# Ledger of designs, part 1: peptides against a protein of PDB entry 1MQS

Every score and structure here is a prediction.

Target 1, 223 residues: chain A of PDB entry 1MQS
Amino acid sequence: ILKMLFLNKDLNNNDNITTITDDIFNQQEIIWKVLILDIKSTATISSVLRVNDLLKAGITVHSLIKQDRSPLPDVPAIYFVSPTKENIDIIVNDLKSDKYSEFYINFTSSLPRNLLEDLAQQVSITGKSDKIKQVYDQYLDFIVTEPELFSLEISNAYLTLNDPKTTEEEITGLCANIADGLFNTVLTINSIPIIRAAKGGPAEIIAEKLGTKLRDFVINTNS
Below, numbering starts at 1 at the first letter of every chain, in headers, positions and changes, except where a header shows other numbers.
Peptide ipSAE was made for these designs. It is ipSAE averaged over its two directions, with the distance scale d0 held at 1.0 Angstrom where the peptide's residues are scored. Compare it between designs on one protein only; published cut-offs may not apply.
A fold fails the geometry check if it doesn't show the stated peptide or something in it is severely misdrawn.

## One batch from the design tools (peptide; made by RFdiffusion4, then SolubleMPNN)

Design b1_p25_7_s2
Fold by OpenDDE base, seed 3:
Structure b1_p25_7_s2 (fold): chain B 223 residues (1-223), chain A 25 residues (1-25)
Amino acid sequence: as target 1 above (223 residues)
Amino acid sequence: MEKKLKELLEKAEEQNNNFLKSIFS
């Protein structure tokens, strides 16, 4: 939760909430943000954080997603809401209306593929994808650094990677395929990407494989 | 609760990364 409130920056896990918030608050560079919640996430936040903690985290306003909210076009927003079609539609509408300067979206649970695709499609239509800075769920950790979104169109990749019945070999194989797809994409755009991936999962495997492919390619082309 | 949430988020990140990979594949 604290990580989310600080725009998913790495925090020292050994420090308690108070210490973390105090340290950041004292750094004089507080980014004021709006926190958008739903009923479920409100309960979660309330169980872990106090109002003072939110303030120290730079939360100037917190509201329910279904509540009428005034535009704050110069203020970044953190969404911490359930992955539902309704919430996605509201977020997209907020994006369309330029309600906030930046959008950091954190889903309280896993975002189904169909909803992710829906979100991506709607965002792409708005032409304001650059305002979406982050999308997180229990399985998704990515920072949108560029307005370009693409798909490798691998069927059931999410299900395969998240199914506890999936074997390690299957995961490794799928990761290799994904890495190949990404590599081909990189070659197509003729730009070397900065690879960022969550640690401890398939994303890391993919990142490593992609990195190796890129390194090998660069070495071979420069030789 | 925070530790549990962190663990869940880490797992979710892993799953999400996998999902993203599947979408972009």
Scores: peptide ipSAE 0.014, ipTM 0.391, DockQ to the pose 0.027; fails the geometry check
Fold by OpenDDE base, seed 1:
Structure b1_p25_7_s2 (fold): chain B 223 residues (1-223), chain A 25 residues (1-25)
Amino acid sequence: as target 1 above (223 residues)
Amino acid sequence: MEKKLKELLEKAEEQNNNFLKSIFS
Protein backbone atom coordinates (compact mmCIF):
# COMPACT_ATOMS: atom_id res chain seq x y z
CA ILE B 1 0.00 0.00 0.00
CA LEU B 2 2.78 2.44 0.85
CA LYS B 3 4.45 1.61 -2.41
CA MET B 4 1.31 2.60 -4.21
CA LEU B 5 1.18 5.90 -2.38
CA PHE B 6 4.69 6.61 -3.55
CA LEU B 7 3.78 5.82 -7.14
CA ASN B 8 4.99 2.24 -6.78
CA LYS B 9 8.57 3.19 -6.10
CA ASP B 10 10.68 0.75 -4.19
CA LEU B 11 10.89 1.21 -0.47
CA ASN B 12 14.16 0.45 1.27
CA ASN B 13 13.02 0.07 4.83
CA ASN B 14 11.19 -2.81 6.39
CA ASP B 15 10.14 -0.66 9.29
CA ASN B 16 6.67 0.15 10.42
CA ILE B 17 4.50 2.37 8.28
CA THR B 18 5.13 5.45 10.39
CA THR B 19 8.88 5.07 10.21
CA ILE B 20 8.82 4.49 6.49
CA THR B 21 6.65 7.50 5.79
CA ASP B 22 8.70 9.64 8.11
CA ASP B 23 11.95 8.64 6.48
CA ILE B 24 10.65 9.29 3.01
CA PHE B 25 9.12 12.55 4.08
CA ASN B 26 12.42 13.74 5.46
CA GLN B 27 14.65 12.49 2.69
CA GLN B 28 12.92 13.79 -0.38
CA GLU B 29 10.58 16.43 -1.58
CA ILE B 30 7.01 15.34 -1.18
CA ILE B 31 4.94 15.00 -4.29
CA TRP B 32 1.45 15.94 -3.29
CA LYS B 33 -1.17 13.61 -4.66
CA VAL B 34 -4.86 12.91 -4.56
CA LEU B 35 -5.98 9.49 -3.41
CA ILE B 36 -9.20 8.21 -4.91
CA LEU B 37 -10.85 5.24 -3.25
CA ASP B 38 -14.02 3.22 -3.32
CA ILE B 39 -15.86 1.71 -0.39
CA LYS B 40 -13.83 -1.48 -0.35
CA SER B 41 -10.45 0.15 -0.72
CA THR B 42 -11.35 2.71 1.92
CA ALA B 43 -11.77 -0.10 4.38
CA THR B 44 -8.46 -1.59 3.30
CA ILE B 45 -6.55 1.65 3.61
CA SER B 46 -8.14 2.50 6.93
CA SER B 47 -7.12 -0.84 8.35
CA VAL B 48 -3.46 -0.28 7.55
CA LEU B 49 -2.80 3.44 7.46
CA ARG B 50 -3.54 6.37 9.68
CA VAL B 51 -4.43 9.81 8.45
CA ASN B 52 -1.01 11.01 9.44
CA ASP B 53 0.55 8.27 7.34
CA LEU B 54 -1.34 9.48 4.32
CA LEU B 55 -0.16 13.01 4.90
CA LYS B 56 3.41 11.84 5.24
CA ALA B 57 3.00 9.97 2.00
CA GLY B 58 1.99 13.18 0.30
CA ILE B 59 -1.71 12.56 0.12
CA THR B 60 -3.22 15.99 0.34
CA VAL B 61 -6.78 14.83 -0.13
CA HIS B 62 -8.61 11.57 -0.42
CA SER B 63 -12.11 10.99 -1.72
CA LEU B 64 -14.50 8.39 -3.00
CA ILE B 65 -14.49 7.75 -6.71
CA LYS B 66 -18.26 8.05 -6.97
CA GLN B 67 -18.37 11.39 -5.21
CA ASP B 68 -18.19 14.69 -6.97
CA ARG B 69 -14.60 15.79 -6.89
CA SER B 70 -13.15 19.16 -7.68
CA PRO B 71 -10.64 19.26 -10.49
CA LEU B 72 -7.00 19.52 -9.50
CA PRO B 73 -5.36 19.64 -12.91
CA ASP B 74 -1.88 20.23 -11.52
CA VAL B 75 -1.99 17.37 -9.04
CA PRO B 76 -1.34 13.70 -9.79
CA ALA B 77 -3.98 11.21 -8.75
CA ILE B 78 -3.68 7.74 -7.35
CA TYR B 79 -6.66 5.52 -7.90
CA PHE B 80 -7.02 2.53 -5.64
CA VAL B 81 -10.32 1.02 -6.63
CA SER B 82 -12.08 -2.19 -7.59
CA PRO B 83 -11.73 -3.33 -11.18
CA THR B 84 -15.26 -2.63 -12.33
CA LYS B 85 -16.73 -1.20 -15.50
CA GLU B 86 -18.21 1.62 -13.49
CA ASN B 87 -14.89 2.64 -11.97
CA ILE B 88 -13.15 2.43 -15.33
CA ASP B 89 -15.76 4.67 -16.88
CA ILE B 90 -15.33 7.18 -14.08
CA ILE B 91 -11.55 7.15 -14.45
CA VAL B 92 -11.85 7.70 -18.17
CA ASN B 93 -14.28 10.51 -17.59
CA ASP B 94 -11.85 12.07 -15.14
CA LEU B 95 -9.18 11.75 -17.79
CA LYS B 96 -11.37 13.39 -20.41
CA SER B 97 -12.11 16.29 -18.13
CA ASP B 98 -8.43 16.75 -17.23
CA LYS B 99 -9.37 16.40 -13.61
CA TYR B 100 -5.78 15.59 -12.60
CA SER B 101 -2.31 15.97 -14.07
CA GLU B 102 -1.37 12.30 -14.01
CA PHE B 103 -3.21 9.08 -13.37
CA TYR B 104 -1.79 6.18 -11.38
CA ILE B 105 -4.36 3.44 -11.44
CA ASN B 106 -4.17 0.63 -8.91
CA PHE B 107 -6.88 -1.97 -8.95
CA THR B 108 -7.61 -3.77 -5.71
CA SER B 109 -7.85 -7.13 -7.46
CA SER B 110 -7.24 -8.74 -10.81
CA LEU B 111 -8.34 -6.73 -13.80
CA PRO B 112 -10.18 -8.95 -16.27
CA ARG B 113 -9.02 -8.85 -19.85
CA ASN B 114 -12.27 -7.45 -21.13
CA LEU B 115 -12.05 -4.54 -18.71
CA LEU B 116 -8.41 -3.95 -19.55
CA GLU B 117 -9.31 -3.82 -23.20
CA ASP B 118 -12.19 -1.50 -22.46
CA LEU B 119 -9.92 0.79 -20.48
CA ALA B 120 -7.33 0.78 -23.23
CA GLN B 121 -9.87 1.53 -25.92
CA GLN B 122 -11.50 4.35 -24.05
CA VAL B 123 -8.17 5.90 -23.13
CA SER B 124 -7.03 5.62 -26.70
CA ILE B 125 -10.09 7.45 -27.93
CA THR B 126 -9.44 10.34 -25.57
CA GLY B 127 -5.99 10.93 -27.02
CA LYS B 128 -4.71 11.45 -23.50
CA SER B 129 -3.00 8.14 -22.91
CA ASP B 130 0.17 9.97 -21.90
CA LYS B 131 -1.54 10.99 -18.67
CA ILE B 132 -2.00 7.37 -17.68
CA LYS B 133 1.29 6.68 -15.99
CA GLN B 134 0.54 3.37 -14.36
CA VAL B 135 -1.98 0.55 -14.28
CA TYR B 136 -1.54 -2.00 -11.56
CA ASP B 137 -3.37 -5.02 -10.23
CA GLN B 138 -2.33 -8.09 -8.29
CA TYR B 139 -0.81 -9.62 -11.42
CA LEU B 140 0.21 -6.71 -13.58
CA ASP B 141 2.18 -3.52 -13.22
CA PHE B 142 2.18 -1.35 -16.29
CA ILE B 143 3.74 1.88 -17.27
CA VAL B 144 1.48 2.75 -20.13
CA THR B 145 3.49 5.63 -21.48
CA GLU B 146 6.10 5.31 -24.18
CA PRO B 147 8.85 4.26 -24.56
CA GLU B 148 8.62 1.69 -21.81
CA LEU B 149 5.67 -0.11 -23.29
CA PHE B 150 6.47 -2.89 -25.72
CA SER B 151 4.94 -6.06 -27.08
CA LEU B 152 6.36 -9.52 -27.47
CA GLU B 153 3.79 -10.05 -30.23
CA ILE B 154 2.48 -13.25 -28.73
CA SER B 155 -1.11 -13.63 -29.76
CA ASN B 156 -3.71 -14.22 -27.09
CA ALA B 157 -1.12 -14.70 -24.38
CA TYR B 158 -3.28 -13.32 -21.63
CA LEU B 159 -6.28 -15.35 -22.68
CA THR B 160 -4.27 -18.52 -22.97
CA LEU B 161 -2.66 -18.10 -19.57
CA ASN B 162 -5.95 -17.40 -17.85
CA ASP B 163 -8.18 -19.88 -19.64
CA PRO B 164 -9.00 -22.83 -17.40
CA LYS B 165 -9.05 -25.05 -20.46
CA THR B 166 -5.41 -24.41 -21.21
CA THR B 167 -3.20 -27.39 -20.49
CA GLU B 168 -0.20 -27.28 -18.22
CA GLU B 169 2.04 -28.01 -21.16
CA GLU B 170 0.63 -25.10 -23.10
CA ILE B 171 1.10 -22.79 -20.14
CA THR B 172 4.65 -23.95 -19.57
CA GLY B 173 5.50 -23.53 -23.21
CA LEU B 174 3.99 -20.09 -23.41
CA CYS B 175 5.72 -19.01 -20.22
CA ALA B 176 9.01 -20.14 -21.66
CA ASN B 177 8.39 -18.15 -24.81
CA ILE B 178 7.51 -15.06 -22.84
CA ALA B 179 10.59 -15.46 -20.67
CA ASP B 180 12.74 -15.78 -23.77
CA GLY B 181 11.22 -12.68 -25.23
CA LEU B 182 11.78 -10.74 -22.06
CA PHE B 183 15.32 -12.02 -21.82
CA ASN B 184 16.08 -10.89 -25.33
CA THR B 185 14.53 -7.53 -24.59
CA VAL B 186 16.69 -7.13 -21.50
CA LEU B 187 19.81 -7.86 -23.48
CA THR B 188 18.76 -5.56 -26.26
CA ILE B 189 18.15 -2.56 -24.05
CA ASN B 190 21.17 -3.41 -21.92
CA SER B 191 19.22 -2.88 -18.71
CA ILE B 192 18.13 -5.35 -16.09
CA PRO B 193 14.61 -4.83 -14.84
CA ILE B 194 13.31 -5.57 -11.41
CA ILE B 195 11.42 -8.82 -11.73
CA ARG B 196 8.09 -8.66 -9.97
CA ALA B 197 5.38 -11.22 -10.31
CA ALA B 198 2.27 -12.31 -8.53
CA LYS B 199 2.60 -15.62 -6.76
CA GLY B 200 0.72 -18.72 -7.74
CA GLY B 201 0.27 -18.03 -11.42
CA PRO B 202 1.93 -17.86 -14.80
CA ALA B 203 3.64 -14.62 -13.90
CA GLU B 204 5.63 -16.38 -11.22
CA ILE B 205 6.69 -19.05 -13.65
CA ILE B 206 7.79 -16.45 -16.13
CA ALA B 207 9.66 -14.51 -13.48
CA GLU B 208 11.49 -17.59 -12.31
CA LYS B 209 12.44 -18.59 -15.82
CA LEU B 210 13.62 -15.11 -16.64
CA GLY B 211 15.63 -14.91 -13.46
CA THR B 212 17.28 -18.20 -14.18
CA LYS B 213 18.13 -17.16 -17.71
CA LEU B 214 19.70 -13.95 -16.51
CA ARG B 215 21.73 -15.70 -13.85
CA ASP B 216 22.87 -18.37 -16.25
CA PHE B 217 23.86 -15.76 -18.76
CA VAL B 218 26.00 -13.97 -16.21
CA ILE B 219 27.65 -17.20 -15.13
CA ASN B 220 28.34 -18.36 -18.65
CA THR B 221 29.75 -15.07 -19.78
CA ASN B 222 32.08 -14.92 -16.80
CA SER B 223 33.43 -18.40 -17.37
CA MET A 1 28.36 -6.16 -21.33
CA GLU A 2 28.84 -8.98 -18.88
CA LYS A 3 30.19 -6.79 -16.15
CA LYS A 4 27.46 -4.29 -16.66
CA LEU A 5 24.83 -6.99 -16.68
CA LYS A 6 26.14 -8.40 -13.44
CA GLU A 7 26.05 -5.03 -11.79
CA LEU A 8 22.57 -4.38 -13.06
CA LEU A 9 21.40 -7.77 -11.89
CA GLU A 10 22.78 -7.21 -8.42
CA LYS A 11 21.13 -3.85 -8.24
CA ALA A 12 17.86 -5.26 -9.48
CA GLU A 13 17.97 -8.07 -6.96
CA GLU A 14 18.56 -5.65 -4.16
CA GLN A 15 15.72 -3.48 -5.29
CA ASN A 16 13.50 -6.48 -5.75
CA ASN A 17 14.20 -7.67 -2.24
CA ASN A 18 13.32 -4.28 -0.91
CA PHE A 19 10.16 -4.33 -2.94
CA LEU A 20 9.15 -7.72 -1.62
CA LYS A 21 9.60 -6.48 1.90
CA SER A 22 7.29 -3.59 1.19
CA ILE A 23 4.59 -5.36 -0.81
CA PHE A 24 2.23 -5.61 2.11
CA SER A 25 3.17 -2.35 3.73
Scores: peptide ipSAE 0.000, ipTM 0.273, DockQ to the pose 0.074; fails the geometry check
Fold by OpenDDE base, seed 4:
Structure b1_p25_7_s2 (fold): chain B 223 residues (1-223), chain A 25 residues (1-25)
Amino acid sequence: as target 1 above (223 residues)
Amino acid sequence: MEKKLKELLEKAEEQNNNFLKSIFS
């Protein structure tokens, strides 16, 4: 939880909450944030943190996701909410309305693939994906930063990969194209990446293809 | 809860590492 409150930075887990908050408070400039909760996560937070702890963590305001919240367009927001369609829709609406400057989304439990896809699709439509800085659940840990973000400029890739009407051949073909693009990118960067991909979908296919290409390349260049 | 989350994350990382190993192996 503290890690989340500090935008998922690495914290020394050996210290108690008070020590951690005090140390961070003293060593770093506090980034003031809004904490958005639901009923369930409120109970969770209240069980482990005091209001003063939140303040020390830089939480200036905390509120329920379903409550009417005033826009704070210059303040980053941390969402700690259940992975539901409703919450996702609210988050996206908040994004659309520029309610906050940045969005750090932490789901209280596993985010189902369909909901992740829904989130991604909706965010993509808004054109404000750059504001989504983090999405976390028990299995997901990814950060979207502008300097580290690039596009292969493949039109409708997400839609194609996630449309149930898309044929296997189309998916395979697109995955191959994406893998090729990524491979070329890797070559340009001249660094071997760590590949992370969700299992059971096109991302895994792409990762496998990319991995194979990278292996083949390394073998061929060292031979 | 944090401990459990950490454990889950570690497991997820392990799975990812295994996947990577399978790709690069």
Scores: peptide ipSAE 0.000, ipTM 0.318, DockQ to the pose 0.025; fails the geometry check
Fold by OpenDDE base, seed 5:
Structure b1_p25_7_s2 (fold): chain B 223 residues (1-223), chain A 25 residues (1-25)
Amino acid sequence: as target 1 above (223 residues)
Amino acid sequence: MEKKLKELLEKAEEQNNNFLKSIFS
């Protein structure tokens, strides 16, 4: 949770919450952020963090997602909410209304594929996908670090794909996950990419899977 | 550039893993 509040920067996990917040507060310039919660996530955060911890983490304001919130167009926002259609619609509406400068979205549990696709589609329609900096759930997440660079945040992907001990089945499975992530990213960008990949390795597998997904999507959306 | 990208990705992966652990622990 603390990493989320610091935009997923590296934190020393060996320290307690108080030590972490104190160290960060003393060593770094505070980036003020808004924290948007729902009932479930409020309970979660309240169980592990105190109000003072949030403040030290740079949370200037926290509110429920369903509450009327004042626009802070120059302030980044962190969403930590349940993966529901309702919450997705609210986030998209907040994006449309330019309520915040940047959006860091963290779902409290696994986001179903259909809802992720819905989010991506709605965001793409707004033309403001550049404001979406992060999307996290239990299985799928990505970070936009800069306009032309992003990460899918798949654990040890490079090591797994390059380890000679990794089985073909493991590679295939991982490639499928990567392709899914890329596909969802493409939807948020609202542009059909030209896929370039090295031949004869995992990159080719990923490219093929991604290509198939994109083609299928285009065919199905044109019906 | 490739090396830099690799480092960035690895860092991001580590950050995300730690975040997920904190959320779902």
Scores: peptide ipSAE 0.006, ipTM 0.318, DockQ to the pose 0.046

## One batch from the design tools (peptide; made by RFdiffusion4, then SolubleMPNN)

Design b1_p26_7_s1
Fold by OpenDDE base, seed 5:
Structure b1_p26_7_s1 (fold): chain B 223 residues (1-223), chain A 26 residues (1-26)
Amino acid sequence: as target 1 above (223 residues)
Amino acid sequence: MIKDLTKELKELIEKYKKELEEKLKE
């Protein structure tokens, strides 16, 4: 998330959020930006960042994508929204209307190929493709429902894990996907968790996989 | 992992621009 707020520049991962923001704040002129969110991303941002963190990152104003927003043609915008047709249409409309100077688009999850094509097609008609500076996806592998509570968007995980017809390979694959999602969540929050899992089931497998990933990451970053 | 789609998007935009230009010439 911090990477997104700094226009996906390389950040030193070894420092606390506060240290990173302070260092950047002291070294470079702050580029003020508008942050455009949806309901899902708002919950995520609120859970991870404080208002002061946003300010230090150069975010002056944040708004919901579906809200009427005043034009700021001289201000760059960061979009952090779900990859939906509706959001794409709104972004394109904002582009057409020259609502912002530059567009940094970050989708919370994977952007489907059909929507990427749709975005490209619509932008091609506007003649303003130069204003789109960045497009990223897969920022979040989880959904924040409440503060400090999140879930992974893995369809039918419970059913798959409890179906007697599910193969061991399928279970292993699903557990790996869950562990990857959790790992990404940990990196997003920038906090090392204490892992607790029930013994004797898939949760233990996931915990072990996650633990290994975290250990490997810590070793590689301290090395 | 965060994925950069910028290059791919730009390429697709150029593709569609060319298609539009061809349609306008017909």
Scores: peptide ipSAE 0.605, ipTM 0.939, DockQ to the pose 0.464
Fold by OpenDDE base, seed 4:
Structure b1_p26_7_s1 (fold): chain B 223 residues (1-223), chain A 26 residues (1-26)
Amino acid sequence: as target 1 above (223 residues)
Amino acid sequence: MIKDLTKELKELIEKYKKELEEKLKE
């Protein structure tokens, strides 16, 4: 998320959010930006960042994508929104209307190919492709429901893991996906968790996989 | 993992621009 707020510049992974924001704030000229969110991403941002963090990242104002927003044609915009047709249409409309100077588009999850094509097609008609500076996706593979509670929202995960007909390969694959999601979440929050899981089930498998990923990451980052 | 789609998007945009230009010439 911080990387996004700093226009996907390389950040030192070993620093906490406060240290990163302080260092950047003190050492670099702040580029003031507008942050455009949706309901889902708002929850995530609110859970991970403080108002002061946003300010230090150069976010002057943040708004919901569906809200009426005043044009700021000289200000770059960061979109951090779900990859939906509706959001894409709004972004394209904002582009058409020159609502902002530059567009940094960050989709919270994976952008489907059909929507990527749609975005490209619509932008091609506008003739304003130069204003789109960045497009990223897969920032989040989880949904934050509460500050300390989130879900990966993997479809039928519980059912699959508890179905006796599920193959070992399917279980292993699903556990790996869950572990990956949790790992990404940890990295996003920039806090190493204490992992607790019930023994004798998929949760233990997930915990082990996550633990391994975290250990590997720490070792690789400190090396 | 965060994925950069910028290049891919730009390529697709150019593709569609060309297609539009071709359609306009017909």
Scores: peptide ipSAE 0.609, ipTM 0.940, DockQ to the pose 0.463
Fold by OpenDDE base, seed 1:
Structure b1_p26_7_s1 (fold): chain B 223 residues (1-223), chain A 26 residues (1-26)
Amino acid sequence: as target 1 above (223 residues)
Amino acid sequence: MIKDLTKELKELIEKYKKELEEKLKE
């Protein structure tokens, strides 16, 4: 995902998002970009990245592909969307209207041959093929899901979290273990969750820890 | 694994452009 946000430039794979963004920020002029998403990719991005992460990557604004978007003819656009006929038609329309300066197209999954040909055919008619700088697919090898039920089989987790005698250190430790378990579950089922947690309690701690782990993993896997 | 389709797309675009040009000449 970070690679996508940096226009698929070679990034040092061993660095965390903060280090990468800091290095790019310090070494190179930040190229401000627009990020265009669909519902599925929005859920994915929201699960692993924070708004601040997007800003550090040079994303000035993000919007849904189906929404009316203001033209920014001097700004490059990153599309991160599902490989559908509808999305292709919208991208081509954006191209025709000179909505952005450059088009970096990243499909979340494999682009079928028929859709690739359709994209090519439509672009050929526009005469604006030079604006398409990159086309990638298969960015996400996982599915955003809302699982109904999971059990981590952590002994006495509920009791420990609800016992007033439990220390903050014990709670923190347990939350870390739960987050690890959830992370492993995500990897096992090959799906990215939408993390929802109540504020002000252990659930929030778990959510934050899990989010961090997922971000690190996604960044490292897709870099 | 992320796959780069840029080259393939560009080649297809050129192919379709040529086909369109040929049709216009007939």
Scores: peptide ipSAE 0.603, ipTM 0.938, DockQ to the pose 0.361
Fold by OpenDDE base, seed 2:
Structure b1_p26_7_s1 (fold): chain B 223 residues (1-223), chain A 26 residues (1-26)
Amino acid sequence: as target 1 above (223 residues)
Amino acid sequence: MIKDLTKELKELIEKYKKELEEKLKE
């Protein structure tokens, strides 16, 4: 995902997203970009990146592909969306309207041949193929379907994690609240879970906090 | 694995452009 945000340039294999973003931020001129997401990709981004990480990657604004977006004809756009006919049509419409200066298109999964052909056909009519700089697919290789899914229903958690104006401190605070909720859930279920989380984002922060809480609890109950 | 489709897309775009040009000449 970070590779995508840096226009698929080679990134150093550092495991920490914060370290990667800091290193890139210090070494290269920041190219400010807009990030266009759908519901599925938003969930993915939220699980692995913090709002501050997006800013460090040069993302000034991010929005949903189906939302009305203001034209930014001098700003490059990164699309990270599902490979659907609907999304392709929207991208082509954005291209026709000169909504952005450059188009970096990244599909979350494999783009079917018929949709690739459709995209090519539509773009050919626009005469603006030069604005499409990159097209990638298969960013998300694995779809995890969980048989048991629950929500903590923390107020505005999704909005807070996806608002570019949200501070790192606010995100940290929210992650702490989420960890508290999960901890309480674990206590209710009366089982110690195996924690799985994406690295470098809110999920990792939550996992670390939850792990600490569980360890502390076990120590305190065994003492 | 992430796959780069840029070249393939560009080739297809050029193909369709040529087809459109041929249709306009008819």
Scores: peptide ipSAE 0.605, ipTM 0.937, DockQ to the pose 0.327

## One batch from the design tools (peptide; made by RFdiffusion4, then SolubleMPNN)

Design b1_p27_7_s1
Fold by OpenDDE base, seed 3:
Structure b1_p27_7_s1 (fold): chain B 223 residues (1-223), chain A 27 residues (1-27)
Amino acid sequence: as target 1 above (223 residues)
Amino acid sequence: EKEKIEKAINERNEKLTKEFYELIKKY
């Protein structure tokens, strides 16, 4: 998240957010930016950062993507939003209106190919592709509730997994979604966990799926 | 391990940006 707020520049990997922000604040000229969020990403940011952290990162103002926002044509914008058609259309409209000087687009989860193509097509029509500096997928589809606890915010997951009326296909599908969320979390934390799960239930299915994803990822990175 | 993951994420993001610009050229 901090890396994103600093336009995805390499930051010194110090473990303390405060130390990182203080060091950057003291050593570099602050580039003031606008942060554009949606409801989901607002929860994510709020779970990890304090208002003072945003200020230290050079965020002058943060707003919801669906809110009416004043043009700041000389200020770069960081979008951190869900990969939806609606959000893409709004970003393109903001681009058309020259609402900001530069656009750093960060999606909270994987951007589907069809939406990438849609974004590219719409931006191509505007002739303002040069203002889009980055299109990133941050894989930050989770909320930190406690220092050692996070949530994927999947509604009714517990009920679905424990309801005797739930089909095996539904359980398997939900387990896959959970594994994807966990995988994204692991990548964000930048630490490969030891996976422990109870045998004979959904936890085992999730653990196996996550383990496979992590192994595949490690193999591809060592290649 | 941490460095490898970070590198992989960066490469993916760079690739996504590149793909975006390549798609623009088609349109």
Scores: peptide ipSAE 0.491, ipTM 0.900, DockQ to the pose 0.686
Fold by OpenDDE base, seed 5:
Structure b1_p27_7_s1 (fold): chain B 223 residues (1-223), chain A 27 residues (1-27)
Amino acid sequence: as target 1 above (223 residues)
Amino acid sequence: EKEKIEKAINERNEKLTKEFYELIKKY
């Protein structure tokens, strides 16, 4: 998250957020930016960072993407939003109206190919592609509730997995979504877990899917 | 391992940005 707030520049690897923000604030010229969020990403940011951390990162204003926002044509904007058609359309409209000087687009999860193509097509029509500096996936589709506890915020996951009326296909699909969320979390924390799961249930399915994703990732990184 | 993960994330993000600009050139 801090890396994103500093336009994805390399940060010195200090373990303490406060130390990192203080060091950067004192040593470098602060680039003031606008942060645009949605409801989901607001919860994510609020769970990890304090208001003072945002200020030290050069965030002068933060707003919801669906809110009416005043134009700041001389200020760069960081979008940290869900990869949806609605959010893409709003970003493109903001681009058309020259609402900000530069656009740093960060999606909370993986951007599907069809939405990437839609974004590219719409931006090409505007003739303002030079204002879009970055299109990133941040893999931050989770909420930190406590320093050592997080949630994927998947609605009714426990009920769905334990309802006898749920189909095998629905269970498999949900387990895949959970495994994707856990995989993103592992990459964000940058720590490979030891996976343990109860046998004979959804937990085992999730563990197998996650294990496969992690193995594939390690193999592809070592090649 | 931490450095490898960070490198992989950075490479993926750079690739996504590059793919975006390549798609723009097709339109």
Scores: peptide ipSAE 0.492, ipTM 0.902, DockQ to the pose 0.688
Fold by OpenDDE base, seed 1:
Structure b1_p27_7_s1 (fold): chain B 223 residues (1-223), chain A 27 residues (1-27)
Amino acid sequence: as target 1 above (223 residues)
Amino acid sequence: EKEKIEKAINERNEKLTKEFYELIKKY
């Protein structure tokens, strides 16, 4: 998250958030930025950072993507939003209107190929592709509730997985979604976990899916 | 392992940005 707030520049990783923000604040010219969020990403950011942390990171103002926002044509914008058609359309509209000087787009989860193509096509039509500086996937589709506890914020997951009326397809689909969220969390933490799950239930399915994803990721990174 | 994951994330992000610009060139 901090890396994103500093326009995905390499930050010296060895220091606490406070030390990093203080060092940057003291040693480097603060680049003031606008942070554009949606409902989901607002919850994510709020779970990890305080308002004062945002200010120290050079965020002068933060707003919801669907809210009316005042143009700041000389200020760069960081978008941290869900990969949806609606959000893409809003970003493109903001680009068309020259709402900000530069656009750093960070999606909270994996951007599907069709949406990437849609974004590229729309931006191409505007003739303002030079203002789009970055298109990143941050894999931050979770909420940190405690230093050692997080939530995927999947509504009724427990009920769905334990309802005898739930179909195998629904269970498998939900388990896949959970595994994807866990995978994103693991990548964000930058540590490979020991996976422990109860046998004979959805937890085992999730563990297997997550294990496969992690193995595939490690293999592909080493190649 | 931590460095490998970070590298992989960075490479993926760079790739995504590159793919985006390549797609723009096609239109």
Scores: peptide ipSAE 0.488, ipTM 0.899, DockQ to the pose 0.707
Fold by OpenDDE base, seed 4:
Structure b1_p27_7_s1 (fold): chain B 223 residues (1-223), chain A 27 residues (1-27)
Amino acid sequence: as target 1 above (223 residues)
Amino acid sequence: EKEKIEKAINERNEKLTKEFYELIKKY
């Protein structure tokens, strides 16, 4: 998250948010930016950062993507939003209206190919592609509730997994979604976990899927 | 391992940005 707030520049690997923000705030010229969020990403940011942390990161104002926002044509904007058609359309509209000087687009999860193509197509029509500096998918679709606890914020996951009326397909699908969220979390934490799960249930399915994803990722990164 | 993961994430992000610009050129 901090890396994103600093326009995805390399930050010194200090584990303490406060130290990083203080060091940057004191040593470097702060580039003031606008942070554009949606409801989901607001929860994510709020779980990890305080308002003061945002200020130290150079965020002068943060707003919801669906809110009426005043144009700041001389200020760069960081979008941190869900990869949806609606959000893409709003970003493109903001681009058309020259709402900000530069656009750093960060999606909270993986951007599907079709949406990438849609974004590219719409931006191409505007003739303002030069204002879009970055398009990233950050894999930050989780909420940190406690220092050692996080949530994927999947509604009714427990109920769905334990309801005898739930189909095997639904269970498998949900387990895949959970595994994806966990995978994203692992990548964000930048540490390979020891996976522990109860045997004989959805937890095992999730663990296996996650393990496979991690193995595949490690293999691909080592190649 | 941490460095490898970070590198992979960075490469992925750079790739996505690159793909985006390449797509723009096609339209």
Scores: peptide ipSAE 0.487, ipTM 0.898, DockQ to the pose 0.693

